# Peptides against a protein of PDB entry 4AID: the designs that were tried, part 187

Target 1, 242 residues: chain A of PDB entry 4AID
Amino acid sequence: FDIKRKTIEWGGKTLVLETGRIARQADGAVLATMGETVVLATAVFAKSQKPGQDFFPLTVNYQEKTFAAGKIPGGFFKREGRPSEKETLVSRLIDRPIRPLFVKGFKNEVQVVVTVLQHDLENDPDILGMVAASAALCLSGAPFMGPIGAARVGWVDGAYVLNPTLDEMKESKMDLVVAGTADAVMMVESEIQELSEEIVLGGVNFAHQQMQAVIDAIIDLAEHAAKEPFAFEPEDTDAIKA

## One batch from the design tools (peptide; made by RFdiffusion4, then SolubleMPNN)

Design b2_p26_8_s4 (from b2_p26_8, 14 letters changed)
Fold by OpenDDE base, seed 5:
Parts: structure tokens; C-alpha cells; sequence
Structure b2_p26_8_s4 (fold): chain B 242 residues (1-242), chain A 26 residues (1-26)
């Protein structure tokens, strides 16, 4: 098996992005690890548009496996068959920054699935899932103008903290999630307690700077492992008006 | 291609503020 791996130090933790071991039937598949939290992202896209497709059919599904009671905070009562509130929220969190990065006019079905395989109770799988999804799309050959990076920023003891642990987050006055490209911030989601706008904006900047290492890591992985780009020529929508 | 960040700001009952931003490509 041709296994490609990229490893970086990121926020004092080791981030590993791996492809080629599992889910080889997907267009893109990435196993991402931070600490002992492990996620699998898969990207699959249809090679043709459905007749009459009028919108871009992107589906993002984040799922946490049923770990033994106590291994995932809130994991005690996963009703079989419905996403938890967390799974729904994280699915949207991943969807939001990636959706606008698909080539305009691409209306083939795209499915991104992020599966939490392991949780260390320190590193939240959501950020890792965003990174893994970005990487899987970049490897897939889909007309995706990524990568995106992602970061969580906390505010602990008067300082920004990159990807705070779940325990550090209890002391944090900010839960700021940022996703973006090399050039732009694509998404911000934050919960703040008694912080100035200046601190929040500084946190967005901090996140965007810190995610560049992840973006570079995804690019490096893609250079070695990406599939050939899917030949997609957007229909010149301006040519139909002539 | 103008990139506008649309920010939604919600004040929660506990006094926390939720900020959501998404990039709208025009």
C-alpha cells in the first residue's frame, strides 16, 4: 500500500495526516490524528450531474462512533439512527467553509463523511474533522478550491491558546472556531464571555496565522497523493445569454 | 470577486455572545 503521511507540530501537539491505508474506495480519504483523537474523513463525488440538478448537492456528515459510556462527553445516549446535536453542529461547521470553495456550476453530488474513531478526552474531534475533511477533498480530485485550515482559539489567563484541551476550555473566556484558506477567513464561530471585540478580532487573526501550517501540510500531502483533477469545465453561464 | 463576511451576532441568555460569520462570494 502506498501510504503517505504528513506530520507537523501544531499548538504543542502532533498532527498527523495519513492517506492510502483505509477507505481506498473513496475519492479522497484521510486519517487524521491529534494526540490520541483520531478521525477518518472520506470524500466521494459523482462523476456526472443528475438530470435536472439545479443546486450543488453537498452533504457533510460528522459522526462519532458510540464509544463506551464515559469516553465521549455527552456520548451516553446516542439514539441509534439520528445525529446528536453535536454531530449536527459539527457537520454544519465543516460544511460552511467548504461549500463556497467548490467551482461555480459544479452540481455533481459530493459526500463528505467524518467519523471519529478515537477520542482522547483532551482534543476535540471537530477541528481535527475540519482539517481531515479539507485534506480528503484536496486528495479527491473534486473541483475544490481548498485547502481550508481550521483552528480553535481559547482565551486563558490573558492569552490566546491554540486548540485548547477540553479541560483548558472550562477556564477559557472564548471558544472561537475559525476556518479559512491561505488568503481568507471563510468562517468564524465564537462564544465569548466578557471579552472585547479587539480580543476576538485578534483571536481570528491568531487562528488564521496558526492554521497556515495545516494548510501547508495538506498541500504537501496532496502533492504526493492527490488524484488527477476531475475534468470539469463550468458551462459559461454568460454564453447562454447570448 | 467581492468577498463579504456576513456576521450574525447572537446574545445568549447567559450574557455570552455567539458570533457566526460566513463568507459570501459575490
Amino acid sequence: as target 1 above (242 residues)
Amino acid sequence: MEVELELEVERLEDGSILIRGELVLE
Scores: peptide ipSAE 0.030, ipTM 0.545, DockQ to the pose 0.643
Fold by OpenDDE base, seed 1:
Structure b2_p26_8_s4 (fold): chain B 242 residues (1-242), chain A 26 residues (1-26)
Amino acid sequence: as target 1 above (242 residues)
Amino acid sequence: MEVELELEVERLEDGSILIRGELVLE
């Protein structure tokens, strides 16, 4: 097995991105670990467009499987068949920043699946899932103009905290999730309690700065493990509608 | 290509504010 691994220190925690061990049938597959939280991201894309496809058919599915649910708050009561509220939310958090980064005119089906394999009750798998999905897409050969990074920012005792633990989040006045490229913020989602706009904007900037190490780690992994880019030439007609 | 940031702001029952922002490529 040709296993490639990138390891970085990020927010005082070890982030590991691994490819080549699991889900070899996918176009891209990344096993991501932070603390004892573990996610598997897979990216699969169709090699042809469906006849009459008018929109970009991207599907993102974040799942916390029942075998990991023994460590996930509320996981014991997952009725088979419907995403939880959390799974639906995190699927959107992953979808929103990646969707605009596909090459215009690309209308082949793309499926991103993020599966939580383990949860440590400290490190939320959502941020890890965003990072893993970005990495899996960069490895896939899909016409994706990533990577994205992601970060959660808390506000605890008058300071920004990168990727606060679930316990630190109880004391946080901010739950700010940011995703972006090296050059731009692509998505912000925040729950804030009585904070100034200045603190929130400062949190976005802090997140964007802190995610650069993750972006660089994904690039380094992709340089060593990415598949050949899928040969896609956009038809001239789709370039005019932007 | 103009990049607009669309922001959605929702007030939650607990008094917190949910802000959602995304880049819309026009």
Scores: peptide ipSAE 0.029, ipTM 0.539, DockQ to the pose 0.589; fails the geometry check
Fold by OpenDDE base, seed 2:
Structure b2_p26_8_s4 (fold): chain B 242 residues (1-242), chain A 26 residues (1-26)
Amino acid sequence: as target 1 above (242 residues)
Amino acid sequence: MEVELELEVERLEDGSILIRGELVLE
């Protein structure tokens, strides 16, 4: 087993990104850990486009499953049943920032699956799931122009808090989720109570600064473990308008 | 490539404000 691992300190917590142990049949697979919360992200993409495919067929599925010890089922686990509201929302949080980063004209089927394996009741698996999905895509060889980072920002006792615990969030006046590249903010979603726009904008900047360490960690992991890039030439859409 | 962040602001029933930003790639 060629296991690659990157470990960083992030917001006073240890973030671990691991590849090569689990789900090796995927194009990319990352086991991500923060505290005692553990997620598995897998990325799989088709090596050809379906005839008549008009849109980019990206599917992102976030799932919270309590795995009993020893049952990591191999393969595309379609959950029996409708996703919960939380699972639907988090799937969208992961989808939104990654979808624009695929090379224009790429219309091969892409499936990203994020599965919560363990939850410590302190660290929400949503941010960890975003990071893991980004890392899995960067390892996959898909024409993905990532990585993205992600961060949650709270406002507790008049200060920004990176990835507040679920208990700290009860005292927070802000729940700000940010995703972005090294150079740009890609997505913002926030719930705020009685805060100025200045504090919120400062929170976006804080998030973007703090996620750079995660972006760098994904890049370092990819340099050591990424598959060869899939040979894809974007359709010259400018040549059709001439 | 100009990256514009479009922000949607929604006030929730509990008095919280939801801000949603999406990148519009022009």
Scores: peptide ipSAE 0.028, ipTM 0.538, DockQ to the pose 0.671
Fold by OpenDDE base, seed 3:
Structure b2_p26_8_s4 (fold): chain B 242 residues (1-242), chain A 26 residues (1-26)
Amino acid sequence: as target 1 above (242 residues)
Amino acid sequence: MEVELELEVERLEDGSILIRGELVLE
């Protein structure tokens, strides 16, 4: 297997991004690990647009598989159930920052699937899933203007904490999720408890600064493992409005 | 124990992605 791996230290934890072992039939596939939390992101896109397609058909699906400890049931993942509320929310968190980054006029079907393979009960798989989805899209050859990074910021004992553990989050006065490119913040979601706007804005800046290491890691992985870019010429839709 | 995760991703005809994983405990 031609396995490409990038490892960085990020917020006092080891982040690993791996490709080439798994899901080779996808356009892009990334196994991401932080602590003992493991997610697989896959990106697949259609090579043609459906006739009469009027909107960009992006589907993002985040799934938490309850793997029984030690056995991934070798069963077909039939979507037997409706996604949980959590799975629906996290799917939206991943969708929101990536959707605007597709080249304007691209209306080929894109499917991003993020599957939680392991959960350590410390590191939330949502941030890891955002990072993995970004990496998988960058590897896919789709006309995606990423990467994005993502970070969660807590406020514990009067300081910012990058990607707090689930236990640290119980003591946090802030749950701030930020996603962005190297140059811009694309998405902010926040729950705050009696904090000033200055602290929240400082948290956004802290998140955006801290996610640069992840963005750089995805770029480095893509330089070594990305597929050839899909040849897409956007229809000059601006010529029709003149 | 290095867990080698062998995952197969299959694109179905309907465009859905099927992910199969076997956890191989080495």
Scores: peptide ipSAE 0.015, ipTM 0.287, DockQ to the pose 0.015

## One batch from the design tools (peptide; made by RFdiffusion4, then SolubleMPNN)

Design b2_p27_1_s1 (from b2_p27_1, 12 letters changed)
Fold by OpenDDE base, seed 2:
Structure b2_p27_1_s1 (fold): chain B 242 residues (1-242), chain A 27 residues (1-27)
Amino acid sequence: as target 1 above (242 residues)
Amino acid sequence: SENLEKNLAEAEAEAAALAAAVRAAEA
């Protein structure tokens, strides 16, 4: 096994990205850890387009494994075979920033699966899942123009907090999730309580600045562990308008 | 932990099955 690992300090926590040991049948696979929260992201893509495929068939599935009672907040509503509301929302949260970063005209099947393997009850697996999915895609060789970073920003005691714990979030006046590339913000999702637009915009900028360390960590991992890029030439869509 | 190892083994098996399904649909 050629195991590659990147470790960074991020928001006062250790982030670990590991590849090469797990899920080697996937095109990309990343085990991501923050605190004691652990996720596996896998990316698989088809090497051919299906005949008559007219849309980009990207599927993103976020799932949380069953833990012993008390280790997953809200776990009582998981019926086997249906995603929870949380799993549905987080799947969309991951999909939104990655979908526009695929090369235009690519219509091969892409399956991204993010599985929560452990939860520490402090670090939310959604941000970790976004980071892991980005890393898995960058390692896969798919025509993905990532990486993305992601961050949650709170507003606690009159200051921005990067990736607040679940307990810190109870005191936060802001739940701001941001995803972006090195150059651009791609997605913002926010819940705010009596805050100025200036504070919210400052939170977006803070998130985008803080996620650069994660983007750099994914790039460093990919330089040492990425597969050869899939040779994809976009059809010259300008030739159809002539 | 025993739960982490179990969940990891299940997730690896699911990933392998999904990869096989995608490859089978290319044939």
Scores: peptide ipSAE 0.545, ipTM 0.930, DockQ to the pose 0.761
Fold by OpenDDE base, seed 5:
Structure b2_p27_1_s1 (fold): chain B 242 residues (1-242), chain A 27 residues (1-27)
Amino acid sequence: as target 1 above (242 residues)
Amino acid sequence: SENLEKNLAEAEAEAAALAAAVRAAEA
């Protein structure tokens, strides 16, 4: 196997992005680890558009395996065959920042699956899943204008905390999830307790700054492991408006 | 861990099945 690995220190944790060992049937596949939380992201895309396809058929599925879920707070409610509320929310959280970054006019099926394989009870797999999905798409050859980075920001003892632990989050006055490119914030989700707009905006900026290391790590991984870009030329829809 | 290995094997099988399904729909 041609295994490529990128390792960075990020928020006082080791982030590892690995490709080439697992899920090689996918167009892109990344095993991502932060602390002892482990996720697999896979990206598969169709090489043709279905006849009559009028919208972009992107599906993002975040799932936690039962053995991981039994340790996750709230994971006890997994009935076989239905996504939990968390899985549904995180699937949307991953979808939102990536969907706009596909080349306009691309209407081939894209399937992104993020599977939580292990949870350390400190590092939430949602952020890791966003990072892994971004990396898998960048490796796939799909016409994706990523990478995105992602970060969670807390506010603990009057300071920003990057990717707070589940225990730190109990004391946090902010749960701020940000995703973006090198140049732009693409998505913000926040739960805030009695904080000024200035602190919140500062948190978004802090997140965007801190995710650059992840973006750079994905780029470095992709430079060494990405597939050839899928040859896609969007139909010049601007020519119809003339 | 044994659980990680089991979960990984299952996730790889699911990824392979999904990839096969996407490819079958292209044909």
Scores: peptide ipSAE 0.530, ipTM 0.926, DockQ to the pose 0.795
Fold by OpenDDE base, seed 1:
Structure b2_p27_1_s1 (fold): chain B 242 residues (1-242), chain A 27 residues (1-27)
Amino acid sequence: as target 1 above (242 residues)
Amino acid sequence: SENLEKNLAEAEAEAAALAAAVRAAEA
C-alpha cells in the first residue's frame, strides 16, 4: 500500500487526510480525521458520457453509519433506507460548492459518497466531510477545478471561533458554514441570531482565510497521490453553432 | 474502536460496489 498522509493543525485541532489504504477501487478516496470524528470520502466518475445525457449527473451522498449514530444527536430515528434530515442537508452543503467547479461540458456520471465512521460529539462531520470530498475529487483525476476548503464560524463572547464544538455552538450567535477555493467564496450557509451584516461578512472573510491551510493541505496531498488527470476536451459548442 | 473498523469495512465494501456499478454502466 502506498499510504499518503497529510497532517495539519487547524483551529487548535489536528486534521489528518489519508489516502492509499482504503477504497482503492474508487477513483479518489480519503480518510479524514479531526479529533475522534472520522469520515471516508470516495469519488467515482464514468470515463464516458451516456448517449443523450443533457445535464451533469453529479450525485453527492452524505451518510452516517448506525454504529456512529448511537452517539449522534437525532440518530435514534434512522429508519433503514431513508436519509435523515441532517444527511440530506449535508449532502446539499457538499454538492453546492463542488458542482460549479467541474469543467464546463463534462456530463459523465460522478458519485461522491461521504460516510461518517465515528463522531466525537465535538467536531461536526459536515465540515470534515466537505474537506474530505474536496480531497477525494482532487485525487480522482476527474476534471474538477478544486480544491475547495470549508469552515464553520461561530460568534462567541464577541469573537469569531473557527469550527466551534457542539458545546461552544450552544453559546454561539452564529452558525456560518463557508466553502470556497483559494480565490473565491463558492457557498455560504448561515443561521444567525441578531447579528449585523458587518459581523456576518467578517465571518465569511474569516472562514475564507482560515480554510487556506486546508486547501494547501489538499494540494500537497494531491501532488503526491493524485491520479493522472482524465483527458477531457469539452466539445467546442461554438463549432456546433456554426 | 471495533465500531470504527466495522463501519470502515462496510463503507469500503459500499464504495467498491458503487465503483463496480459505475464501471458496469460504461460497458
Scores: peptide ipSAE 0.545, ipTM 0.928, DockQ to the pose 0.799
Fold by OpenDDE base, seed 3:
Structure b2_p27_1_s1 (fold): chain B 242 residues (1-242), chain A 27 residues (1-27)
Amino acid sequence: as target 1 above (242 residues)
Amino acid sequence: SENLEKNLAEAEAEAAALAAAVRAAEA
């Protein structure tokens, strides 16, 4: 197995991105670890467009395995076959920043699956899942103009905290999730308690700055492990405006 | 942990099945 691994220190935690050992049938697959939280992201895309496909068929599924979910505080026994509210929300959280980064006119099926394999009860798998999904897409050869990074920002004791633990989040006046490219913020999701707009905007900037290390780590991983880019030429849609 | 290995094996099997399904739909 040609195992590629990238390890960085990120917010005082070790982030590990691994590929080449697992899920080799996928176009891209990344095992991501932060603390003892572990996620697998897989990306699969069709090499052809279905006849009559008029929209981009991107599906993002975030899933928590029962053995991981049973450790998650408030993880109710998932009724078989329906995503939890958390899984639905995190699936959307991952979808939002990645969807606009696909090459315009690409309408091949894309399946992104993020599976929580282990949860340490400190590190939320949502951010890790976003990072892993980004990495898996970058490795896949899909016409994805990533990577994205992601970060959660807390506000604890009058300071920004990168990816605060679940316990630190209880003291945080901010739950700010940001995703973006090297150059742009693509998504902001925030729950704010009595903070100024200046602090919130500063949090977005802080997140975007802090996620650069993750973006760089994904790029480094992709340089060593990415598949050849899928040859996709967007049809000149400018000809339809005539 | 035994749970991690089980969850990984299951997730890999699901990924393989999904990949196969996408490939089958290309034909």
Scores: peptide ipSAE 0.548, ipTM 0.930, DockQ to the pose 0.796

Design b2_p27_1_s2 (from b2_p27_1, 8 letters changed)
Fold by OpenDDE base, seed 2:
Structure b2_p27_1_s2 (fold): chain B 242 residues (1-242), chain A 27 residues (1-27)
Amino acid sequence: as target 1 above (242 residues)
Amino acid sequence: SSLLERNLREAEEEARELAEEIRRAEE
């Protein structure tokens, strides 16, 4: 097994990104760990476009399979059921920042699956899932112009907190999720309690600064483990309008 | 943990099944 691992300290926690051991049938696969929260992200893409495909068929599925929170007895219960509200929300949080980063005109099927394997009840797997999905796409060879980073920002005791624990979030006046590239913020989702616009904007900037370490970690992992880029040249649709 | 390893194996199996489905749809 050619296992590649990147480890960084991020917000006072160890983030580990691992590839090469697991899900080898996927185009990209990343096992991401923060604390004792563990997620698997897989990216698979079709090498051809379906006849008559008129939209980009990106599917993002975030799944909290019966999480091993410490002593909770339960393997994966294959939820034959509908996604939970949380799973639907987090799937959208992952989809929103990655969708616009695919090369325009790419209409091959892409499936990103993020599976929560373990939850420590401190580190929310949503941010970790966003990071893992970004990394898996960067490794896949898909025409994805990532990586994205992601961060949650809290406001606790008059200060920004990077990726607050679930307990710290109970005291937080802000739940700010930001995703972006090295150069740009791509997505902001926020729940705020009576905070000034200045504090919120400062939180976005703080998030974007803090996610650079993650972006750099994904780039370093990709330099050592990425597949060759899929040869995709978009048809110059601008040339047909002349 | 034995549970994490079990969960990982099940997730790998599902990822394999999905990859195989996508590849079959390309043929």
Scores: peptide ipSAE 0.405, ipTM 0.888, DockQ to the pose 0.756
Fold by OpenDDE base, seed 3:
Structure b2_p27_1_s2 (fold): chain B 242 residues (1-242), chain A 27 residues (1-27)
Amino acid sequence: as target 1 above (242 residues)
Amino acid sequence: SSLLERNLREAEEEARELAEEIRRAEE
């Protein structure tokens, strides 16, 4: 197995990104670990466009396997279960920042699947899933202009906290999820309690600064493990505005 | 853990099935 691994310290926790061991049939596959929370992200894309395809067919599926919480309820990989509200929300959180980063005119089918394999009950798999999905896309060869990073920011005892634990979040006056590239914030989702705009904006900046280490880690992984870029020439859509 | 290894195998099988479905839809 040609296993590539990147390990960084991030917010006082060890983040591990691994590829090459698992899901080799996907275009990109990343096993991401933070604490004892573990997710697998896979990216698969079609090598051709369907006839008459008029929109970009990106599907993002985040799923939490019931086995992840250390309680084995009886072995139902419920293939047929409707997504939970959480799974639907997190799927959208992953979709929002990545969708704009595909090359314009690319209309091949793209499927990103993020599966929670283990949950430590401290580290939320949503942020880890965003990071893993970004890494899987960067490894895939798809015309994706990533990576993105992601971070959650809390406000606890008058300070910003990067990726607060579920227990720290109970004391937090802010739940701020930010995703972005090295150069730009792409998505902000926030729940805030009686905080000034200055503190919230400072939280966005803090998140964007802290995610740079993750972006750099994905780039380093991709330099060593990415597939050859898919040869895609965007249709000159700007030529019609002349 | 034996559970993580199981979940990983199951997720790998699902990823294989999905990749095969996408490839078949290109044919």
Scores: peptide ipSAE 0.388, ipTM 0.882, DockQ to the pose 0.835
Fold by OpenDDE base, seed 1:
Structure b2_p27_1_s2 (fold): chain B 242 residues (1-242), chain A 27 residues (1-27)
Amino acid sequence: as target 1 above (242 residues)
Amino acid sequence: SSLLERNLREAEEEARELAEEIRRAEE
């Protein structure tokens, strides 16, 4: 197997992005590790548009497998049938920043699946899942204008903390999730306890700066492992709505 | 860990099934 791996130090933790070993039937597949938290992201896209398709059919599914749930806080016997509130929330967190980065007029089906394989009880799989999904899309050949990076920012003892642990988050006055490209912030989600707008805006900027190392790591991985870009030419009618 | 390897195999099987479903819908 031609395994490609990128490793960086990020927020005092080792981030590993790996491709080529797993899920070869997918257009893109990335195994991402931060600490001992492990996720698999897969991206699959249709090579044709369905007749009469009038919207972009992107589906993002984040899931935490039952075998990981023995370490996941609150992971009682997930009845196999319904997404948890967390799985629904994280699926949206991944969807929001990636959806606008597809080429306008692309209406082929795209499925992104992020599966939590292991949880270390320190590193939340959501940020790792966002990074892995971005990487899988960049490797897939889909007309995706990524990568995105992502970061969580806490406010602990009067300072910004990049990707706080679950224990540090209990002391944090801010839970700020940011996703963006090299050039722009695409998504902000925040829960804030009595902090100034200045501190929050500073947190967004801090997140965007810190995610550049992840963006660069995805680019480096893609240069060595990406599939050939899917030849997509938008119909002239969809280009005019830019 | 044996659990990680099991979860990985299961996730890989699901990814294959989904890929096959999308490819069948293109035919």
Scores: peptide ipSAE 0.405, ipTM 0.888, DockQ to the pose 0.862
Fold by OpenDDE base, seed 5:
Structure b2_p27_1_s2 (fold): chain B 242 residues (1-242), chain A 27 residues (1-27)
Amino acid sequence: as target 1 above (242 residues)
Amino acid sequence: SSLLERNLREAEEEARELAEEIRRAEE
C-alpha cells in the first residue's frame, strides 16, 4: 500500500492529508484530519462526455453521516435520504470555488463526495471538507486547475483567529469563509457583526495568506501521489472565428 | 472496530458504487 501522508501545523492544529489507503476505486481520495474531526473526500470523473452534453455536470455532495447520535449539532434531524440545510450549504461552499477551475469545455461528469467520518465538536468539518475535496481533485487526474485552499476567520478580542473552534465562534464577531488558489480569492462567504469593511477585507487577506500552507501541502501530496493527468484537449473554439 | 472504522468502510463502499455507476454509464 503506497500510503502518502502530509502533515502540517495549521492555526495551532495538526492537519493531516492521507491518500493511498482508502477508496482506491475513486480517481482521487483523501482522508483529512484536523484535531479529531475526520473527513473522506472522493473524486470520480467520467472519461467521456455524454452525447449532447451542453453543461458541465459537476456534483458536489457533502454528507455528515457520523451522527454520533447525541453529540453532533443538528444530528437528530437527519431524515434518511435528504441532505440537511448544513449539508446543502457546505456542498455549495465546496462547489463554488472549484467549479470555475475546471478546464473550459470539459463536460465529463464529475462527482465529488465529502463524508464526515468523525467530529470532535471543536473543528467544523466544512473547511476540512473543502481542503479534502481540493486535494482529492488534484490527485484524480481530472482537468482541475487547483488546488484551492480554504480558511475560516473569526474576530475574537480584537484579533483574527484562523479556524476558530465552535466555542470560539460563539464569541466571534465574524464568520468569514474564504477559498482561493495560490494567486486568487475564488469565494468569500461572511456573516459579520458590526465590523468595519477594513477589518473584513483584512480578514480575507489573512485567510488567503493562511491557506497557502494548505495549498502547498496539497501540491506536495499531489507531486507524490497524483494520477497521470487525463488527456483533455479543449476544443479550439477560437478556430471557428477565423 | 471503532465507529470511525465502520464509517470509513461505509464511505468506501459508497465511493465504489458511485465509481462503478459512472464507469457503467461510459460503456
Scores: peptide ipSAE 0.395, ipTM 0.884, DockQ to the pose 0.716

